Peptides against a protein of PDB entry 3V4L. Designs and how they scored, part 90

Target 1, 386 residues: chain A of PDB entry 3V4L
Amino acid sequence: GQPLAKDKVALLIGNMSYWEHPKLKAPLVDVYELTNLLRQLDFKVVSLLDLTEYEMCNAVDEFLLLLDKGVYGLLYYAGHGYENFGNSFMVPVDAPNPYRSENCLCVQNILKLMQEKETGLNVFLLDMCRKRNDYDDTIPILDALKVTANIVFGYATCQGAEAFEIQHSGLANGIFMKFLKDRLLEDKKITVLLDEVAEDMGKCHLTKGRQALEIRSSLSEKRALTDPVQGAPCSAEALVRNLQWAKAHELPESMCLKFQCGVHIQLGFAAEFSNVMIIYTSIVHKPPEIIMCDAYVTDFPLDLDIDPKHANKGTPEETGSYLVSKDLPKHCLYTRLSSLQKLKEHLIFTVCLSYQYSGLEDTVEEKQEVNVGKPLIAKLDMHRGL

## One batch from the design tools (peptide; aimed at target 1 H80 A163)

Design b2_p29_4_s4 (made by RFdiffusion4, then SolubleMPNN; from b2_p29_4, 16 letters changed)
Fold by OpenDDE base, seed 2:
Structure b2_p29_4_s4 (fold): chain B 386 residues (1-386), chain A 29 residues (1-29)
Amino acid sequence: as target 1 above (386 residues)
Amino acid sequence: DKVAKSLLTSPGQIVYDEELGKYVYKDPL
């Protein structure tokens, strides 16, 4: 019979906005496109951008809580990284220069923890550099991994090589994701699918002799990413997992704010990633005696580090939101919250209405506080370990 | 149609703030 997954869970991390290292661009598009593809494959996807060391550790811990016996686990990482002594290290955005193993997440440690969950399949897709870090001579004492016949590694490059971004003037995929996305939905054993991606990369004149996919696998069974999830969550553990994922992806409900002047504002929310949300405001009703009217959002929690210069933009693109702009309402003001993982409290902010009456030269301002609770990933309280 | 949650502002007054050089809404104390 076709193999069945007990459930399917993916953690996707894209690190771009490094503090002490070169900034990347491809992880934004790669995480977004992979999220949409894995959702079509019935994966519960957590998608996170620009994580610190602490935030990455917590994201992995929350991902491990979603894993259980017979669950398919997929970890994707795009960012800076290195490989020392056969151990792969993912570099957080706050990593010092030079970084060491103590500042980074070891993928083989995550694999050990996934094996303790008795997962049905463990897939690692690593879109990172695999060069040695000559500033780190630490030999990781890895505890002996259990010998399980359910592990697949897809490395975007061979050992000792670099993963490359395609330098385009616009947003583009990394080389690995460019080929992976074309095949990811195919009903094939995951190792066969990745081998076909490796062949496509090898045939392309742009990638030939520059980047080659490496596949490492112990997978003895014919497991595919297309394998159906076993029917309705009948176990208490599956119900808890479904509820935990649903909480981490719950958007605030759209709101209609009514001001005393008779202006009505629509306040709406859209998810770009599990930790990235767009707020949009629009004037839906204006009395005829009001000649000009603007609605802007302000007074965000300090933990979100929102620059007012990047808030309340006339387009999603001016906020740095290029991916979801087609799905957003037009003629709004847009604000992008890119660090929802940092939110310790409820998302409370002020909606300010500035307006002018016909025959009065001075502007009037009304304010209303809005509490939307903990949106998206902020419900997981990824900061509780400090 | 997701029923939009409606929030009504409390009854307040529009007053001119001389320090700010603008009209502001003040909640009635």
Scores: peptide ipSAE 0.026, ipTM 0.294, DockQ to the pose 0.009
OpenDDE base, seeds 1, 3, 4, 5: peptide ipSAE 0.008, 0.000, 0.000, 0.008; ipTM 0.368, 0.350, 0.323, 0.335; seeds 4, 5 fail the geometry check

Design b2_p29_5 (made by RFdiffusion4)
Pose (drawn by RFdiffusion4):
Structure b2_p29_5 (pose): chain A 386 residues (1-386), chain P 29 residues (1-29)
Amino acid sequence: as target 1 above (386 residues)
Amino acid sequence: VTFTTSVRHPVDPDLPIPDDEEHKDLVPR
């Protein structure tokens, strides 16, 4: 009568800043939006931006670790894609020009690994182009899929076609997400809902005859993204899964820093994506003997490759964050730490204090080191092992 | 594995983007 989910897990990857290929804009916004919608449907969501081939492989491994018998598994990719010989490929940011299947992740490979884990539902939302990579000489000769009647595909475009994004100077949106976001929360079967999305997508003027939604499904059960999760977890296997999930969305505690000169610096942290964290510095207290002072953040782990233009900015928007000043506490210095999947080490940076005493010209520098451990996805140790 | 495939609207891969103000912000992924 009523289909049930053991758990609902999602992996969303949004690639924008390609090294050898045109950079995209909408993936960040689309990924942010799909996480919020999928969380309302009670999904364990992993949101990641600008992943290399190696990094993309690890995200799949962490996602597969969160899937067991009866778990609904969902994969959303927004970025560059190509389709050769019946296989869909997601292109990582580190991809060379020209690129091949070896440089890319085959979705079919990911699907087989999910079937090996006895998942109740396999949903794929591929928001990417689907043309031939004429340079690709290799044909993967992949093994046949087990007939499981739970595979669902939401291709943003058809084979040999292109998926489009509207790059309006402001926010920038994807076409698939413009029509998906208004319908995703419906209690319809996943295949029916995706078809209703395909109708509204045809009413699109900007993309008519260039992009159409393609649905491929084996699903023989009235399963939906709104189906309920098996109430009390109470199983030992179910507990290990909730810990593995909480292990990736841990944020450092908002700490207060005391300086030898009697100045207090409040240090705040904000989550944007599992891959993205925002630090803010507020000067909470200073003694009367000091009037002039500015707190600034430096000495980040070189693995993160933090650009100075994205750090110590008056507002969060100036760092490139999707989060806005109404979401983040007012008046601090905001700094954006994207690329946490690059952190093998522990997070150590210096909160540097430049200040001046009453009646003196000289400028005094007081540097204090801060170790915040492995925030968010860095805690998963994706680089672990030999 | 057999799939039920549906596409509600035709697509022409060689159809160019109109070069005007309305479609200037449209970008293929």

Design b2_p29_5_s1 (made by RFdiffusion4, then SolubleMPNN; from b2_p29_5, 10 letters changed)
Fold by OpenDDE base, seed 1:
Structure b2_p29_5_s1 (fold): chain B 386 residues (1-386), chain A 29 residues (1-29)
Amino acid sequence: as target 1 above (386 residues)
Amino acid sequence: VEFKVVVKEPVDPNLPIPDNEEFKDLVPM
């Protein structure tokens, strides 16, 4: 019969905003597009941007809690990386310059932990450089991997080579994701699908002799990303997994705020990623005696590190949100919260209404505090390991 | 300046990529 997945879970990490390293652009688009494709494939997707070492460790731990016997696990990473002695290292955004294995996440360690979960399929898609890091001579002592015959690596590049993005075209995919996305929905064995992606990349004149897809696989079964999930969650563990994932993707409800002046504000929330939310405000009612009226959000938790200069923008794009702008209501003020993983407490903030009456020069302000609880990934309390 | 996010339609990978200027746009990850 066709293989069945007990469930399908994906962790997607895109690191771009490095502190001590060159900033990237492609991981934003790549994680977003891959998230949408994997959701169409009935994956439970956690999508995270710009993680520190500690946050990446916690994201992996939370991902491993979603894994169990016969579950399909997919890890995608886009960002800086290296390969030493056949071990792949994902570089966090807070990694020092130079970085070492102690500052990075070893993919083969994650694979070991996935094998302990008795997963049905382990897919790694690594959109990173595979050059040796000459600043790190540490040989990781890896325990012997189990012979599970269910492992697939898709490397964006060959051993010792670089992976590339295209910076001048605005928002573009990395080279790997550009070709992967066109085939990802195909009902094919995952190794056959990746081989076709490798052929398509091999026709690309831009990357010829610079980047080539490498496939490593022990996959003995005809498993595909299209393999159907087994029906209703039969185990208590599957119910807990589904509830945990659902909590990590629950948006705050949209609110209608009423001010004493008779202005009504709609406060709305949109998810761009599991750790990235857009707040938007719109004036839904204004008394005719009020000539000017704006609704600003302010007083965010310090853990979110929100620069007020980047808040309350007239467009989503001015916040750095280019991907979800089509799905957002128009004529709002927009604020992008890009680090929800840092939120330890409830998201409490102030809505400030600034307005002017006809024939009065003085601006009046009214304020309301709003508590939306823990949005999205902030419900997982990724910081509880301290 | 309208930043047209030109969602470049899937450029047919068989279209001849024009000259040497596009290689300047490749940044290592």
Scores: peptide ipSAE 0.150, ipTM 0.530, DockQ to the pose 0.184
OpenDDE base, seeds 2, 3, 4, 5: peptide ipSAE 0.115, 0.064, 0.044, 0.046; ipTM 0.490, 0.534, 0.538, 0.539; seeds 3, 4, 5 fail the geometry check

Design b2_p29_5_s2 (made by RFdiffusion4, then SolubleMPNN; from b2_p29_5, 11 letters changed)
Fold by OpenDDE base, seed 1:
Structure b2_p29_5_s2 (fold): chain B 386 residues (1-386), chain A 29 residues (1-29)
Amino acid sequence: as target 1 above (386 residues)
Amino acid sequence: VEFKVTVKEPVDPNLPIPDNEEFKDVVPM
C-alpha cells in the first residue's frame, strides 16, 4: 500500500538579516513559497525568519515536540552555513565574525534527536554554503546515528561549494528553491523528486560548474511528501501536537475601535510567517465634521525593537512586506512586526487617532490601549530559559 | 517612481539567459 504519515511537520528557517555577515534576500521568498507548497501537502509548517542562536535552538526544540513515531519531519534552512568533517552548520543571525561550531546549529545533532522520536521520514533541505570554515577546528563528537533507513538530505550545493542567490530582481528565489518549487508537489519518492530537481538545476547555465544539488539518502522505502496523513489524531500526543501547532498560528481577532469623536477604526492582523505579523488600521467611519483623520499604532513592547520610522506605512511594501500585500485590505496604515519570537509578554500597543475638525486649526488626539495577547509563535514562549 | 515589482512570471528554465552581466547579480549564501 502507499506509505502513510502519522503526521507531517516542517520547520523552515530563513536567516537573512545577519549582524556581522553579508545580508541575504532569497531566504524571505524561499521560506514563504516553500511554506505555501508544504501547506498544500498537509504539512504543519512553522516558518521563521531571522533567528538568533538561542531562538534557533528553541525553534528546533519546539519542532521536536511536534515529532513522534511515524511523523514526517522536514527541516529547511536558507542562510549562511558551512560544512566541517561532514557536519553541516546553520549560522544564526547573531553569529560573530568569524563564527564557530559553538555559535551554530549542527544539523546532524538535530537528525540524532529526530531519530530518537522514531520519525517515519527525516528530510533536510539545506540551502546554504558547504565550504569548510577554516576558523573552526572543532571536530564534533557525534554519537553513532541509528540505522533508520528514512533519511534524505537535499543540499543546494555540492561538498566544499557555495550556494547562490540572485540579487537583481529584488524578490528572487535562491537557485535551489527556484527549481525545487516547480517539482515539490509531484507524487514521487522524495529522492526521485530531488534527482529531477538536480537535473533541472544541471541544465541551468548560471549554476554550471558553480552549484550542483547533492542528494544523500538512506531512504529504503517509497516515501513521498505527498504521502497522506493517517486519519483523525488517535493518540493524546497527536492531539497535543495539533494544539501546539494551532497555538503557534493563531492570529488576533480583528477589532472595531470606537473613539469619542465618533470615528470608527478597523484593526486587523495578518501572518506573513510564524514570527512575522502585519498590523493594519483603516478608518471605517468618519463624522462629516472631521476633515482629516489618521490611525497610528505606537507604544509597542521594547523586546520587539520596532522602529517608528518603519511603522504606519501607506503600503505593505514600505514595511518590507511584499509577499502578502495582495491579500491585505487596501487604504490602510501598515506595521510589520518581524520578531514575534522575542515577545515575552502580551502584545499591548496604543492606537492613536489624530484628527482635525472643519474650521479648527488644531489637531486633536485620542488614544486607546489594545491588548491582543500572544500572537502566533509568541504563544510558544521560545524565549523561556533566558 | 512607480516601483513596478515586475513579478517576473516563472521564467521558463529553457529560456537562454542573456550574457555575462547577469553573473554580477549572483552572490554566495
Scores: peptide ipSAE 0.068, ipTM 0.463, DockQ to the pose 0.175
OpenDDE base, seeds 2, 3, 4, 5: peptide ipSAE 0.023, 0.031, 0.033, 0.025; ipTM 0.521, 0.501, 0.556, 0.525; seeds 4, 5 fail the geometry check

Design b2_p29_5_s3 (made by RFdiffusion4, then SolubleMPNN; from b2_p29_5, 12 letters changed)
Fold by OpenDDE base, seed 1:
Structure b2_p29_5_s3 (fold): chain B 386 residues (1-386), chain A 29 residues (1-29)
Amino acid sequence: as target 1 above (386 residues)
Amino acid sequence: VEFEVKVLEPVDPNLPIPDNEEFKDVVAM
């Protein structure tokens, strides 16, 4: 019969806003598009941008809590990376220059932990460089991997080579994701699918002699990303996993705020990623005696590091939200919260209404405090060590 | 609870491959 997955879980990490390294652009688009494709494949997707070392460790730990016997696990990473002695290292955004193995996450350590969960399939998609880091002489002593015959690596590049993005004026995929996205929904064994992606990349004049996909596999069974999820959750652990994932993707409810002047504001929320939320405000009722009226959000928690210069924009794009702008209501003020994994407390902020009456020169302000609890990934308390 | 996961519509897959001359700004990941 067709293989069944007990469940399907994916962790997608895109690091682009490095502190001490060149900034990237492709990880934003690549994580977004891959999230949408994996959701169509019935994956429970956690999508995270711009993680520190500590946040990446906690994201992996939370991902491992979603894994169990016969669950399909997929890890995607886009960002800076290196390979020493056949070990792949993902570079966090806070990594020093030069970085070392002690500042990075070893993919083979994650694989070991996934094998302890008795997973049905382990897929790693690594969109990063595989050059040796000459500043790191550390030889990781890895424990012997179990012979599980269910491992697939798709590397965006060959051993000792670079992976590339194309820096245009616009949003573009990385080279790997550009070819992967066209085939990802195909009902094929995952190694056959990746081999076809490798052929497509090999036909591209842009990648020829610069970047080539490498497939490393022990997969003995005909498993596909299209394999159906087993219908009913068979265990208490599966129910807990489903509830935990659902909590990490719960948006705040839209609110209607009423001010003393008779202005009504709609406050709304949209998810861009598991750690990225857009807040939008719209004026839904204005008394005719009020000529000018704007609704600003302010007084965010300090742990979110919200720059007021990037808040309360007339377009989603002015906040850096280019991907979800079509799905947002028009004629709002928009604010992007890009670091929800840092949130230690409830998301409390102020809605400030600024308005002017006809025939009065003075601007009037009214304020309301709003508590929306812990939105999205902030419900997992990823800033707390387990 | 029907999670209206507002599935964000797929970005237009037809983002043009820029022509060969714009390859100057290739960054290693």
Scores: peptide ipSAE 0.161, ipTM 0.559, DockQ to the pose 0.169
OpenDDE base, seeds 2, 3, 4, 5: peptide ipSAE 0.104, 0.018, 0.142, 0.142; ipTM 0.525, 0.391, 0.614, 0.550

Design b2_p29_5_s4 (made by RFdiffusion4, then SolubleMPNN; from b2_p29_5, 12 letters changed)
Fold by OpenDDE base, seed 3:
Structure b2_p29_5_s4 (fold): chain B 386 residues (1-386), chain A 29 residues (1-29)
Amino acid sequence: as target 1 above (386 residues)
Amino acid sequence: VEFDVKVKEPVDPNLPIPDNEEFKDVVAM
């Protein structure tokens, strides 16, 4: 019969805002586009940007809680990385310069833990450099991997080579994602799909002699990313998994705020990523005696590190949100929360209405505190243990 | 915010920066 997945779960990590390393741009677009494609393939996708070492460890642990017997697990990483002695290391945004294996996540350790879950398929898509790190001579003593015959690695580049992004004037994919996205929805064995991506990349004049896709596979079965999920979750474990994923993707409900002056504000929320949310405010009713009014959001939790200069913008793009701007309501003020994984408490903030009456020069302010609970990934408490 | 992407020079000064303007903005991941 056609192979069935018990479930399909993906963790996508895009690190770009490095503290001590060159900043990247492609991981933003690559994680977003891959999220949308994997959702069309019925994957439960957790998409995270700009994780510290601790946050990456917790994201992997939460991902492993979603894995079980016969589940398809996909890990995508875009960011800085290296390969020492056949071990792949993902570099967190807080990694020191130079970084070492002790500051990084070893992919083969994650694979070991995925094999303990008896997964149906393990896919690693590693969009990172594979140069040796000469500052780290540590050979990790990894335990021997089990012979599960269900492992696929797609490396964006060859061993000892760099992976590249194309920084045009705007949003661009990494080179790997540029070719992967065109094939990802094809009903093919995952190793055949990646081989076609390798051929497409090999035809590109830009990548020729610089970057080539490497495929490592032990996959003995015909497994595809298109393989259907087994029907209704009959197990208590599958219900718990579905509830855990659903919690990590629940947006706050839109609110209608009423001010004493008679102005009504719509407060809305949109997810860009599992750890990135846009808040938007719109004036839905204004009394005729009020000539001008704006609804600002302020007094955010300090853990979110929100620069007021990037809050309350007339466009999503001015907040740094370029991807979801088409799906957002127009004529709002927009604020982007990019670090929801740092949120220790409920998201409490103030909506400040600034308004002016006809024939008065003075601006009046009214304020309302809003509690939206823990949005998206903040429900997983990824900060537990700091 | 103008992200002053300080293009740190490629760590290998001997990698020919591709003369094509299309690659001035290629960063190693």
Scores: peptide ipSAE 0.095, ipTM 0.485, DockQ to the pose 0.189
OpenDDE base, seeds 1, 2, 4, 5: peptide ipSAE 0.092, 0.088, 0.086, 0.074; ipTM 0.489, 0.471, 0.474, 0.451; seed 5 fails the geometry check

Design b2_p29_6 (made by RFdiffusion4)
Pose (drawn by RFdiffusion4):
Structure b2_p29_6 (pose): chain A 386 residues (1-386), chain P 29 residues (1-29)
Amino acid sequence: as target 1 above (386 residues)
Amino acid sequence: RVPIPASEIEEFLATPPELEVEAKFVDLP
């Protein structure tokens, strides 16, 4: 009568800043939006931006670790894609020009690994182009799929076609997400809901005859993204899964820093994506003997490759964050730490204090080191092992 | 994805599509 979910897990990857290929803009916004919608449907969501080939492989491994028998598994990719010989490929940021299947992730490979885990539902939302990579000489000769009647595909466009994004100078949105976001929360079967999305997408003027939604499904059960999760987890296997999930969305505690000169610096942290964290520095207290002082953040782990133009900015928007000043506490210095999947080490940076005493010209520098451990996805140790 | 800048929307709509498409639904085994 009623189909049930052991758990609902999602992996969302949004690639924008390609090294050898045109950079995209809507992936960040679409990924942010799909996480919020999928969380309302009670999903364990992993949100990641600008992953290399190696990094993309690890995100799949962490996602597969969160899937077991009866778990609904969902994969959303927004970025560059190509389709050769019946296989769909997601292109990582590190991809060379020209690129091949070896440089890319085959969705079919990911699907087989999910079937090996006995998942109740396999939903793929591929928000990418689907044309031939004429440079690709290799044909993967993949093994046949087990007939499981739970595979669902939401291709943003058809084979040989292109998926489009509106790059209006401001926010920038994807076409698939414009029509998906208004309908995702419906209690319809996943295939029916995706078809209703395909109808509204045809009413699109900007993309008519260039992009159409393609649905491929084997699903023989009235399964939906709104189906309930098996109430009390109470199983030992179910507990290990909730820990593995919580292990990736840990944020450092908002600490207060005391300086030898009697100045207090409040250090705050904000989550944007599992890959993205925002630090803010507020000067909470200073003694009367000091009037002039500015707190600044430096000496980040070189693995993260933090650009100076994205750090120590008056507002979060100036760092490139999707989060706005109404979401983040007012008046601090905001700094954006994207690319946490690059952190093998522990997070250590210096909160540097530049200050002046009453009646003196000289400028005094007080540097204090801060170790915040492995925030968010860095805690998963994706670089672990030999 | 292919970006469509707002300043190029008229030119993009005047240009014929390389490949015309319609929504598809495919049943799998």

Design b2_p29_6_s1 (made by RFdiffusion4, then SolubleMPNN; from b2_p29_6, 10 letters changed)
Fold by OpenDDE base, seed 5:
Structure b2_p29_6_s1 (fold): chain B 386 residues (1-386), chain A 29 residues (1-29)
Amino acid sequence: as target 1 above (386 residues)
Amino acid sequence: MVPIPEEEIEKFLATPPEVVVEPKFIKLE
């Protein structure tokens, strides 16, 4: 019979806004496109951008809580990285220069923990450089991996080589994701699918002799990303997993705010990623005696590090949101919250209405406080270990 | 990841796609 997955879970991490290292661009688009494809494959996807070391550790721990016997686990990483002695290290955005193994996440440690969960399939897609880090001579003493015959590594590049991105307008994919996305929905054994992606990369003049996909696999069974999830969640663990994932993806409901002057504002919310939300405001009713009015959001929690100069933009693109802009209402003011993983409390903020009456020179202000609870990833309380 | 040099992206984009001229089978009537 066709293999069945007990469930399918993916963690996607895209690091681009490094503090002490060159900034990247492709991880934004690559994580977004891969999220949409894996959702079509019935994966429960957590998508996270720009994580610190501590936030990456917590994201991996929460991902491991979603894994169980016969579950398919997929980890994707796009960012900076290195490989020492066959160990792959993912570099957090707060990593010092130079970084070392103590500042980074070892993929083989994550694999060990995934093997303890008795997973049905373990897929690692690593879109990072595999050069040696000469500033880190530490040989990690890793425990011996179990022989589970269910592991697949797709490395975007060969050992000791670089992985490349395209920073050109309209082509903002990493080289690996550019070819992977065209085949990811195919009903093929995952190692056969990745071999076809490797052939496509080898035919392209841009990538030929620059970058080649490496497949490392122990996968003895015919398992595909298209393998159906086992039917209705009948176990307590499957119900807990479904509820935990649903909590991490619950948006605040859209609100209609009514001001004393008779202006009505629509407040709406959209998810770009599991840790990135767009807030948008629109004036839906204005009394005729009010000649001008503007509605802006302010007084955000300090943990979110929101610069007011980047809030209340006339377009989603001016916030740095290029991916969801087509699905947003037009003629709003837009604010992008890019670090929801840092939120320890409820998201409380102020909606301020500035308006002018016909024949008055003075601008009037009205304010309403809004509490939307913990949106998206903030419901997981990733900070509970402090 | 490392950016590809812009000059190489421009060369790739300026290269016309290989027109796979599918052989039009001219049916000789």
Scores: peptide ipSAE 0.315, ipTM 0.695, DockQ to the pose 0.132
OpenDDE base, seeds 1, 2, 3, 4: peptide ipSAE 0.287, 0.175, 0.256, 0.273; ipTM 0.674, 0.592, 0.650, 0.661

Design b2_p29_6_s2 (made by RFdiffusion4, then SolubleMPNN; from b2_p29_6, 13 letters changed)
Fold by OpenDDE base, seed 1:
Structure b2_p29_6_s2 (fold): chain B 386 residues (1-386), chain A 29 residues (1-29)
Amino acid sequence: as target 1 above (386 residues)
Amino acid sequence: MVPIPEEDIEKFLATPPEVVVEPQRIKLE
């Protein structure tokens, strides 16, 4: 019969806003497009941008809680990385310069932990450089991997080489994602799908002789990303997993705020990623005697590190949100919360209404505090390890 | 990842896709 997945879970990490390293652009688009494709494949997707070492460890731990016997696990990483002695290291955004293995996440350690979960399939898609880090002489003592015959690595590049991104014309994919996205929905064995992606990269004049996909696989079965999820949650653990994932993707409900002056504000929320939310405000009712009226969001939790200069923008694009702007209502003020993983408490903020009456020069302000609880990934309490 | 040089991208975009003209199977009737 066709292989069945008990469930399908993906963790996607895109690191671009490095502190001590060159900034990237592609990880944002790559994680977004891959998230949408994997959701069409019935994956439970956690999509995270710009994680610190600690946040990456916690994201992996939460991902491992979503894994169980016969579950398909997919890890995608786009960012900086290196390979020493056949071990792949993902570089967090807070990694020092130079970085070492102690500052980075070893993919083979994650694979070991996935094998302990008795997963049905383990897919690693690594869109990072595979050059040796000459500043790190650490030989990781890896425990012997189990013979599970269910492992697939898609490396964006060959051993000792670089993975490339396109920075031209604004938002562009990494080279790997550019070709992967066109085939990802195909009902093929995952190794066959990746081999076709490798051929497409090899035919492209931009990538020929610059970047080549490497496939490493022990996959003995005909497993595909298209393999159907087993219908009913067969265990209490599967139900808990589904509830945990659903909680991590629950947006706050849209609110209608009423001010004493008779202005009504619609407050709305949109998810760009599991850790990135757009807040938008719109004036839905204004008395005619009010000539000017603006609704600003302010007083965010300090843990979110929100610069007020980047809040309350007239377009989603001015916040750095280019991907979801088509699905957002027009004529709002937009604020992008890009670090929801840092939120330890409830998201409490102030909506400030500034307005002017006809024939009065003085601006009037009214304020309302809003508590939206823990949005998206903030419900997982990724910080509980301290 | 590392950026591709902009000049290489511009050259690639300026190169018309080779229309793989599938050889029309001229059915020799």
Scores: peptide ipSAE 0.369, ipTM 0.735, DockQ to the pose 0.138
OpenDDE base, seeds 2, 3, 4, 5: peptide ipSAE 0.365, 0.362, 0.368, 0.361; ipTM 0.731, 0.730, 0.734, 0.730

